# Designs tried in a protein design run: peptides against a protein of PDB entry 4LZF. Part 114

Target 1, 155 residues: chain A of PDB entry 4LZF
Amino acid sequence: GGRLVVFPNGTRKELSADGQTVKVMFFNGDVKHTMPDQRVIYYYAEAQTTHITYPDGMEVLQFPNNQTEKHFPDGRKEITFPDQTVKTLHPDGREESVLTDGTIIQLNPDGSKVIQFNTGQREIHTADFKRREYPDGTVKTVYSDGRQETQYPTG

## One batch from the design tools (peptide; made by RFdiffusion4, then SolubleMPNN)

Design b2_p22_4_s1 (from b2_p22_4, 12 letters changed)
Fold by OpenDDE base, seed 1:
Structure b2_p22_4_s1 (fold): chain B 155 residues (1-155), chain A 22 residues (1-22)
Amino acid sequence: as target 1 above (155 residues)
Amino acid sequence: SHMDELIAELKRREAENLAALP
């Protein structure tokens, strides 16, 4: 059979009969589950947040507002917001947001920003200009000095 | 960020709970 250990501080530890599952119920309501697959599930009672740690170093945080954060072993983070927008933070400082409509927003380490709209239009923001590229090949640029340029497609 | 601070606090809480285990 399983074992239940009750500590003087009120913390309880349950061990499965096979010894493969360990559940610790802390005095403050937090719960730590160690699973047979070596996954650790920690529940923070006050924050109502679940933290899952995988043997490969992957971590998943699940917040009560349905936000989920994945922390990859390579340092990458992936945040799924309640609205289902997915934001990826790369170790090199690059950030990418994928909106539910398919729009992609990229923030580059150099401070530039690229928006790929679901319409096929692209907008590029740099220190020197903002540029809008259209599917027909038209390109409109507004430079930091206020100058505007339109490049028309050839043909 | 606010989320980073929250995560840090959660990790601190977990560490304290683990330290309290006999």
Scores: peptide ipSAE 0.392, ipTM 0.890, DockQ to the pose 0.879
Fold by OpenDDE base, seed 2:
Structure b2_p22_4_s1 (fold): chain B 155 residues (1-155), chain A 22 residues (1-22)
Amino acid sequence: as target 1 above (155 residues)
Amino acid sequence: SHMDELIAELKRREAENLAALP
């Protein structure tokens, strides 16, 4: 059978009969599961948060508000917000948000911003201008000096 | 960020719990 160890501080350690699963129930209500696949599931009782660590260094955090964060070994983070928006944070400082309507918002390290709307329109924000590109090929630019320019499609 | 701070605190709590194990 399995083993149960009870420590003087109230922490309990349960070992499965096959030795493949270890469950530690800490005195403060936290729980740590070590699984046969070597993933570790830690539950923070007070925060009601689950933290999963994988052997490859992947980490997954699940918060009580339904937010999930994935921390990749390469330093990339993927956050799924309660509203189901998915935000990716890249190690180079680039951020991408995918909204539930399919809109994609990209924030670049140089401070520029690109919005790909679900309508097929694209908006580009730079230090020098804000530009709207339309599916028909029309491009409207508002420059930082107040000048406005429209490029019409050729075809 | 606030979430980064929270995560750091949680990791600290885990480390403390693990350190308390014989």
Scores: peptide ipSAE 0.390, ipTM 0.889, DockQ to the pose 0.875
Fold by OpenDDE base, seed 4:
Structure b2_p22_4_s1 (fold): chain B 155 residues (1-155), chain A 22 residues (1-22)
Amino acid sequence: as target 1 above (155 residues)
Amino acid sequence: SHMDELIAELKRREAENLAALP
């Protein structure tokens, strides 16, 4: 059978019969599960937050407000917000947000911004201009000096 | 960020709990 160890401080440690699962119930209500697949599931009782650590170094945080954060071994972070927007933070400083309507917002390390709208339009923001690209091939550019340029599709 | 601070606090709490294990 399994084993239950009760410590003087109130912490309890439960070992499965096969020794593959360990459950620690801390005195403050936190719970740590070590699973047969070597993932560690930690539950923070006060914060009602779950933290999962995988053997490959992946970490997943689940917050009570329905926000989820994934921390990848390569340093990438993926945040799923309560509204189901997914934001990816890349190690190079690039940020990408995917909105529920399919709009993609990219923030580049150079400060440029690219918005891919669900309509197929794309907007590029740089220090020098804002550019709107349309599905028909029309491109409208507003430069920082106030100049406006329209490039019409060929055809 | 606020979330980073929260995560840091949670990690601290976990460390304290683990340190309290005999």
Scores: peptide ipSAE 0.398, ipTM 0.892, DockQ to the pose 0.886
Fold by OpenDDE base, seed 3:
Structure b2_p22_4_s1 (fold): chain B 155 residues (1-155), chain A 22 residues (1-22)
Amino acid sequence: as target 1 above (155 residues)
Amino acid sequence: SHMDELIAELKRREAENLAALP
């Protein structure tokens, strides 16, 4: 059968009969589960937060406000906000947000910004210009010096 | 950030709990 160890400080350790599952219930209400697949699930009682560590180095944090953060072994972070917007932070400093309507917002390390609208329009912001690309091939550019240019589709 | 500080505190709490295990 399984084993239960009770420590003098009130911490309890439960081992499954097969030895593949370990549950530690700490004196302060925190709980640590070690699973057969080597996932470690830690529950922080006061913060009501769950932290999962995977054998490959991935970490998942689940907060009580329904925010989830995934920390990938390559240094990438993926944040799912309560409104279901997903923000990806890349190791190179690039940030991408996917809104629930399908709009994608990209912030680049050089300070440029690209918005891909769900309508098929695209907007590019740089230090030198703001450009709007339309599905019909029309491109409108406003340069930093105030000059405006419209490029019409060919054909 | 606020979240980074929170995560750091949680990790410290976990470490303390583990250190208390015989």
Scores: peptide ipSAE 0.396, ipTM 0.891, DockQ to the pose 0.884

Design b2_p22_4_s2 (from b2_p22_4, 11 letters changed)
Fold by OpenDDE base, seed 2:
Structure b2_p22_4_s2 (fold): chain B 155 residues (1-155), chain A 22 residues (1-22)
Amino acid sequence: as target 1 above (155 residues)
Amino acid sequence: SAMDELIAKLKEREAENEASLP
């Protein structure tokens, strides 16, 4: 059978009969599960947040507002917002957001921004210009000096 | 960020709870 240990401070530790699952119920309401696959599931009672730690070093945070964060061992973070937008933060400082409509927004470390619209249009923002690329091959550029250029597709 | 600070506090709370185990 399983084993239950009750500590003087009110913390309880439950061991499965096979010894592969450990459940610790802390005196403050937090709960820690150690699973047979070596993942650790920690529940923060006050914050109503779940923290999962995987053996490879990946961490998953689940917040009560339905936000989820994945922290990868390489330093990458993936945030799923309540609206289901997914934001990826790369170790090099690049950020990518995928909106629910399929629009992709990239923020580069140099301050440039690229938007891939669900229509197939692309918009590039740099310090020097804002450029719109159209599916037909038309490219419109507005430069920081106010100059505008249109490049038409070759026939 | 505010979220980073929250995560740090949660990790601290976890560490405190683990340290409370005899």
Scores: peptide ipSAE 0.390, ipTM 0.891, DockQ to the pose 0.906
Fold by OpenDDE base, seed 3:
Structure b2_p22_4_s2 (fold): chain B 155 residues (1-155), chain A 22 residues (1-22)
Amino acid sequence: as target 1 above (155 residues)
Amino acid sequence: SAMDELIAKLKEREAENEASLP
């Protein structure tokens, strides 16, 4: 049979009959589940937040506003916002946001920005210029000095 | 960030709870 241990401070520990599942109910309302697959599910009662730790070092945070954060062992973070935008933070400082319409926004460590529109157009922002690339091969560049250049596709 | 501070507080609370176990 399972076991229930009640500590003097009011914390309770439940052990499954097979010993593979452990549930700790802390005196402050927090709950920790250790599962047979060795994942740990921690619930913070006051913050209404769930924290899952996986054996490989991956962590998942679920917030009451439906935001989810994944922390990968390699240092990458993936944030799913309530509006379903997904933002990836890379260890090198690169950031990528995927919007619900399929637009991808990339922020590079050098401060440059690349927008891949769902229409197939791409816009590149650097310190020196803004460039728009069109699916037909046309490229329009506006330089920081105000010069504008249009490159037409080679037919 | 505000979120980083929240996460830090949550981890601290978890550590305190674990330390409270006999």
Scores: peptide ipSAE 0.390, ipTM 0.892, DockQ to the pose 0.884
Fold by OpenDDE base, seed 1:
Structure b2_p22_4_s2 (fold): chain B 155 residues (1-155), chain A 22 residues (1-22)
Amino acid sequence: as target 1 above (155 residues)
Amino acid sequence: SAMDELIAKLKEREAENEASLP
């Protein structure tokens, strides 16, 4: 059979019969589950937040507002917002947001921004210009000095 | 970020709970 240990402070520790599952119910309502696969599931009672740690160093946070964060061992973070937008933060400082309509927004470490629209249009923002690329090969550039350039597709 | 600060507080709370185990 399993074992139940009750500590004087009110914390309880449940051990499975095989010893592979451990459940700690802390006096403050927090709960820690250690699973046979070495996954640790921690529940913060006050914040209503779940924190899962994996043996490979992956971490998953689930917040009560339906936001989820994944922290990868390589330093990458993936945030799923309540609206189902997914934002990826890369270790090099690059950020990518994928909207529900398929639009992709990239923020580069150099401060440039790239928007890939679901229509196939692409918009590039730099310190020097904003550029719109169209599926037909037309490129419109507005430079910071106010100059405008249109490049037409070569037939 | 505000979220990073929250996560830090949660991790601190977890560490305190672990330290409370006899």
Scores: peptide ipSAE 0.390, ipTM 0.891, DockQ to the pose 0.856
Fold by OpenDDE base, seed 4:
Structure b2_p22_4_s2 (fold): chain B 155 residues (1-155), chain A 22 residues (1-22)
Amino acid sequence: as target 1 above (155 residues)
Amino acid sequence: SAMDELIAKLKEREAENEASLP
C-alpha cells in the first residue's frame, strides 16, 4: 500500500505504493504532485493556479481566468489569453500574436511591426513608413513624411 | 508585467512551502 506522512505543521505527504507518485498537501492548501513521468504539478490554492514543471525544463502555468503560459527551455514563452489569442515571446525580443480570426501580428526587435490579416493583406510598420500589401500584388506605402506611394502589380 | 509579478509571488510561495518541509 501507499504511505501517508503527516507533519506537525499539518502538511501531508502521500506516497503511492510503487513510490512513483508523491502528493504533498501543504498546510496552506497548496498541492504538489510528482508524477511517474517526473512532471511536477503544483496547485496554488489561494490563486487557483496550476504550475506544471517538466523534466526538460518546460513550465506551464494555468490561471483561473483561463490564461495559460508556457515557458519553454529555450526561453520562449507562449501565452494563450482568455480570448484565445496566442502570443509567442521569443528570446530575441520578437513577439508574435495569433488572433482567433487568423490575423498574425509580429513585433520585431527593431521596433517594426508586421500584420498578416486573415484577408491576405499584409501591413508593415517601420519608423519610416506604413506599407499595405494586397493579395493582387498592389503595395501602398505611407511614408513618415506624409508621402504616399502605390506600387502596382507587375504582370 | 503584472502577470510576471504574480508568477514571481507564486514561485516564492512554492519555495516557502518546500522550505517548510522537515
Scores: peptide ipSAE 0.394, ipTM 0.891, DockQ to the pose 0.905

Design b2_p22_4_s3 (from b2_p22_4, 15 letters changed)
Fold by OpenDDE base, seed 3:
Structure b2_p22_4_s3 (fold): chain B 155 residues (1-155), chain A 22 residues (1-22)
Amino acid sequence: as target 1 above (155 residues)
Amino acid sequence: SHMEELIKQLKEREEENEASLP
């Protein structure tokens, strides 16, 4: 049979019969589950937030507004916003956002920006220029000094 | 960020709960 331990402060600890599952119900309403696969599921009662820690070092936070954050062992973070936009933060400082329409926005550590539109057009932003690349091979560049250049496809 | 501060507070609360165990 399982075991129940009740502490003087009101915290309760439940052990499964096989000893593989541990549930701690803290006096403040928080709950900690240790699972047979070594996942730890912590529920913060006041914040209504779930924190899952995996044996490989992965962490997942689930917030009551439907935002989810994944913290990878390599230092990468992935945020799924309530609108279903997914933002990835890389350890090198690169950021990538995938919008629900399929548009991808990349921010590079040097301050440059790349937008890959769902239409197949690509826009590159640097300190010196903005460039639009079209699926037909046309490239339009607007330089910071106001010059404009159009390169037509070779064909 | 607001979210980073919230996460910090949650971790502190977890540590306090663990410390309350005999």
Scores: peptide ipSAE 0.405, ipTM 0.898, DockQ to the pose 0.847
Fold by OpenDDE base, seed 4:
Structure b2_p22_4_s3 (fold): chain B 155 residues (1-155), chain A 22 residues (1-22)
Amino acid sequence: as target 1 above (155 residues)
Amino acid sequence: SHMEELIKQLKEREEENEASLP
């Protein structure tokens, strides 16, 4: 059978009969589940937050506001915001946001920004210019000096 | 960020809970 250990401080530890599942109910209401697959599910009672740790080093945080954060072993972070926008933070400093409308925003380590609109338009922001690329091949550039250039598609 | 600080606090709480185990 399973085992229940009750500690003097009120913390309880439940062990499954096979020993593969461990549930710790801390005195402060937090709960830790160690699963047979070695996932650790920690529930913070006060914060109403769930923290899942995987044996490969993946971590998942689920917040009461419906935000979810995934911390990948490679150092990437993926944040799903309450509005369902997904932001990926790369170890190289690159950030990518996917909006619910399909717009993709990329922030590059060099400070450049690329927006892929759901319309197929692309906007590129650099220190030197802001450029809009249109699906028809038209490219409009506004340079930092105020100069504007339009490049028309080659027929 | 606010979330980073929250995560830090949560991890500290988890560590304290683990340390409370005999």
Scores: peptide ipSAE 0.403, ipTM 0.897, DockQ to the pose 0.899
Fold by OpenDDE base, seed 2:
Structure b2_p22_4_s3 (fold): chain B 155 residues (1-155), chain A 22 residues (1-22)
Amino acid sequence: as target 1 above (155 residues)
Amino acid sequence: SHMEELIKQLKEREEENEASLP
């Protein structure tokens, strides 16, 4: 049979009969589950948030608003927003957002921005210009000095 | 960010709870 330990502060510890699962119910309502696969599932009662820690160092946070964050051992973070947009934060400072319509937004460490639209158009933002690339090969550039340039496709 | 601060607070709370175990 399982074992239940009740501490004087009201914290409870449940051990499964096989000893592979441990459940701690803290006095403040938080719950910690240690699973047979060494995954630790922590539930924060007040925040209604779940934190999962994996043996490899992966962490997953699930928030009550349906936001999910994955923290990778390499320092990368992946955030799934309530609207199902997925944002990846890279250790080098690069950020990438994938929208539900397939649009990809890249923010580079130098401050440049690249938008890959689901239509095949691209928009590049730098300190010096904004550029729109069209699927037909047309490229329109607006420079910071107000100059505009259109490059027409060859063919 | 607000979320980073929240996560920090949650981790601190977890650590406090773990420390409360005999």
Scores: peptide ipSAE 0.397, ipTM 0.895, DockQ to the pose 0.835
Fold by OpenDDE base, seed 1:
Structure b2_p22_4_s3 (fold): chain B 155 residues (1-155), chain A 22 residues (1-22)
Amino acid sequence: as target 1 above (155 residues)
Amino acid sequence: SHMEELIKQLKEREEENEASLP
């Protein structure tokens, strides 16, 4: 059979009969499950947040607002927002957001920004200019000095 | 960020709970 230990502080520890599952119910309402696959599921009672740690170093946070964060062993983070936008933060400082409409926004470590619109248009932001590229090959550039340039597609 | 601070607080709380075990 399983074992239940009740500590003087009110914390309870349940061990499965096979010893593969451990459940700790802390005095403050938090709950920790250690599973047979060695993942640890921690529930923060006050924050209503679930934190899952995997043996490979992956961490998953699930917040009550339906936001989910994945922390990868390589240092990458992936945030799924309540609106289902997915933001990836790379260890090199690059950030990428994929919107539900298919738009992709990239923030580069050098401060440049690239937006790939679902229409096929692309917008590039640098320190020197803002550029819009159109599917027909037209390119419009507004430089930081206020100069504007339009490049027409080669016919 | 707000979320980074929250995550930090949660981890600190977890550590405190683990330390409270006999």
Scores: peptide ipSAE 0.402, ipTM 0.897, DockQ to the pose 0.877

Design b2_p22_4_s4 (from b2_p22_4, 14 letters changed)
Fold by OpenDDE base, seed 5:
Structure b2_p22_4_s4 (fold): chain B 155 residues (1-155), chain A 22 residues (1-22)
Amino acid sequence: as target 1 above (155 residues)
Amino acid sequence: SPLEEEIKKLKEREKENEASLP
């Protein structure tokens, strides 16, 4: 059978009969599960948050508001917001948000912004201009000086 | 971010709990 150890501070440690699963119930209500696959599941009782650590260094945080964060070993973070928007933060400083409607918003390290609309239109924001690209090949640019330029598709 | 600070606090709490084990 399994073993239960109760410590003087109220912390409890449960060992499975096979010794592959360890459950620690801390005195403050937190719970740590070590699984046979070496995954560690930590539950923060006060914050109602679950933290999963994988052997490869992957971490998953699940918050009570339905937000989920994935922390990759390479430093990339993927945040799924309660509204199901997914934001990826890259180690190089690039950020990408995928909205539920399929719109993709990219923030580049140079400060430029690219919006790929679900309609196939793309909008590019730089220090010098805002540009709208249309599926037909039309490109409209509004420069910071107020100049506007339309490039028509070659056809 | 507020969330990063919260995560840091949670990890500190985890570390404290682990340190409390004999």
Scores: peptide ipSAE 0.409, ipTM 0.885, DockQ to the pose 0.870
Fold by OpenDDE base, seed 2:
Order: structure tokens, then sequence, then C-alpha cells
Structure b2_p22_4_s4 (fold): chain B 155 residues (1-155), chain A 22 residues (1-22)
């Protein structure tokens, strides 16, 4: 059979009969599960948040608002927002958001921004210009000085 | 991220709870 240990502070520790699962119920309502696959599932009672740590260093946070964050061992983070937008934060400072409509928004470390619309249009924002690229090959640029340029597709 | 501070507090709480075990 399993074993239950009750500590003086009210914390309880349950060991499975096979010894592969450990459940700690802390006095403050938090719960820690150590699983046979060595993942650790921690539940924060007040925050209603679940934190999963994997042996490879991956971490997953699940928030009560349905937001999920994955923290990769390489320092990358992937955030799934309640609206199902997925934002990736790269260690180099690049950010990429994938919207539910398929639009991709990239923020680069240099401050430039690229939007790939679901329509096939692309918009590039730099310090010097905003540029719209159309599927037909038309390119419209508005420069920071107010100049506008249209490049027509080569037929 | 606003959640980074929250996550830090949560991890600190976890560490404190773990340290409370004999």
Amino acid sequence: as target 1 above (155 residues)
Amino acid sequence: SPLEEEIKKLKEREKENEASLP
C-alpha cells in the first residue's frame, strides 16, 4: 500500500505503493506531484496556476485565464494567450505573434516590424519607412520624410 | 512580461514550501 506522512505544520506527503508517485499537499493548499516520468507538477492554490517542470528543463505554466506559457531550455518562451494567439519570444530579442486568423507579426531586435497578413500582403515597418507589399507585386512605401513611392509589378 | 514578476513570486513560494519539508 501507499504511505501517508502528516507533518506537524499540516503538510501531507503521499507516496504511491510503487514509490513512483509522490504527492505533497502543503499547509497553504499548494500541491506538488512528482510523476514516474520525473516531471513535477506544482499547483499554486491561491493563484490557481499549474507549473510543470520536465527533466529536460522545459517548464509549462497554465494560468486560470487559460493562458499557457512554455519556457524552453534554450531561453525561448512560447505564450498561448486566452484568445489563442501564440507569441514566441526568442533569446535574441525577436518576437513573433501568430494570430488566430493566420496573420504573423514579427518584432525584430532592431525595432523593425513585419506583418504577414493572411491575405498575402506584407507590411514592413522600419525607422525609415513603412512598406506594403501586395500579392500582385505592387510595393508601396511611405518614408519617414513623407515621401511616397509606388513600385509596380513587372509584367 | 507582467507575468514575469508573478512567476518569480510563485517560484519563490514553491521554493519556500519545498524548504519547509524535513
Scores: peptide ipSAE 0.402, ipTM 0.884, DockQ to the pose 0.840
Fold by OpenDDE base, seed 1:
Structure b2_p22_4_s4 (fold): chain B 155 residues (1-155), chain A 22 residues (1-22)
Amino acid sequence: as target 1 above (155 residues)
Amino acid sequence: SPLEEEIKKLKEREKENEASLP
């Protein structure tokens, strides 16, 4: 059979019969499960948040608003928002958001921004200009000095 | 991240709980 240990502070520790699963119920309502596969599932009772730690160093946070954050061992973070937008934060400072409509927004470490629209249009933002590229090859640029340029496709 | 401070608090709470174990 399993074993239950009750500590004077009210914390309880339950061990499975095989010793492969450990459940700690802390006095403050938090719960920690250590699983046979070495995953640690921690539940924060007040925040209603679940934190899963994997043996490879990956961490997954599940928030009560249905947001999920994955922290990868390489330092990358992936956030799934309640609206199902997925944002990836790279260790080099690059950020990428994929919207549910297929639009991709990239923020680069140099401060530039690229939007790839689901229509095939692309918008590039730099310190010097905003540029819109159209599927037909037309390119419209608005420079920081206020000048505008249109480049027409070559037939 | 807007949740970084919250995550930090949660991790500290977890650490305190672990330290409370006899």
Scores: peptide ipSAE 0.404, ipTM 0.885, DockQ to the pose 0.836
Fold by OpenDDE base, seed 3:
Structure b2_p22_4_s4 (fold): chain B 155 residues (1-155), chain A 22 residues (1-22)
Amino acid sequence: as target 1 above (155 residues)
Amino acid sequence: SPLEEEIKKLKEREKENEASLP
């Protein structure tokens, strides 16, 4: 059968009959579940936050405001905001945001920015210019000195 | 970020709870 251990400080430990599931209920209300698949689920009672640790090193944080953060073993982070925008932080410093309308915003380590609009247009921002690329092949560039260039598609 | 500081505090709390076990 299962086993219940009660410690003098009020912490309780429940073991399943097969010994594969362990539940620790801490004296401060926090709860730790160790699952048969080696996943650890920790619940912070005061913060109402869930922290899941996977055996491969993946971590998932679920906050009460409906924000979710995934921390990958390679150092990448993926944040799902309450509005369902997904932001990916790469270990090289690159950031990518996917908006709910399908727009993708990329921030590069060199400070350049690329916006891929859901219409198929692309905008590139650098220190020297802003460039708009259109689906028909037209390219418009505005330089920091105020010059403007338009390149028409080659027929 | 404020959230990073909160996460750090939560991890410290987890560590303290685990250390309370015999």
Scores: peptide ipSAE 0.403, ipTM 0.884, DockQ to the pose 0.871

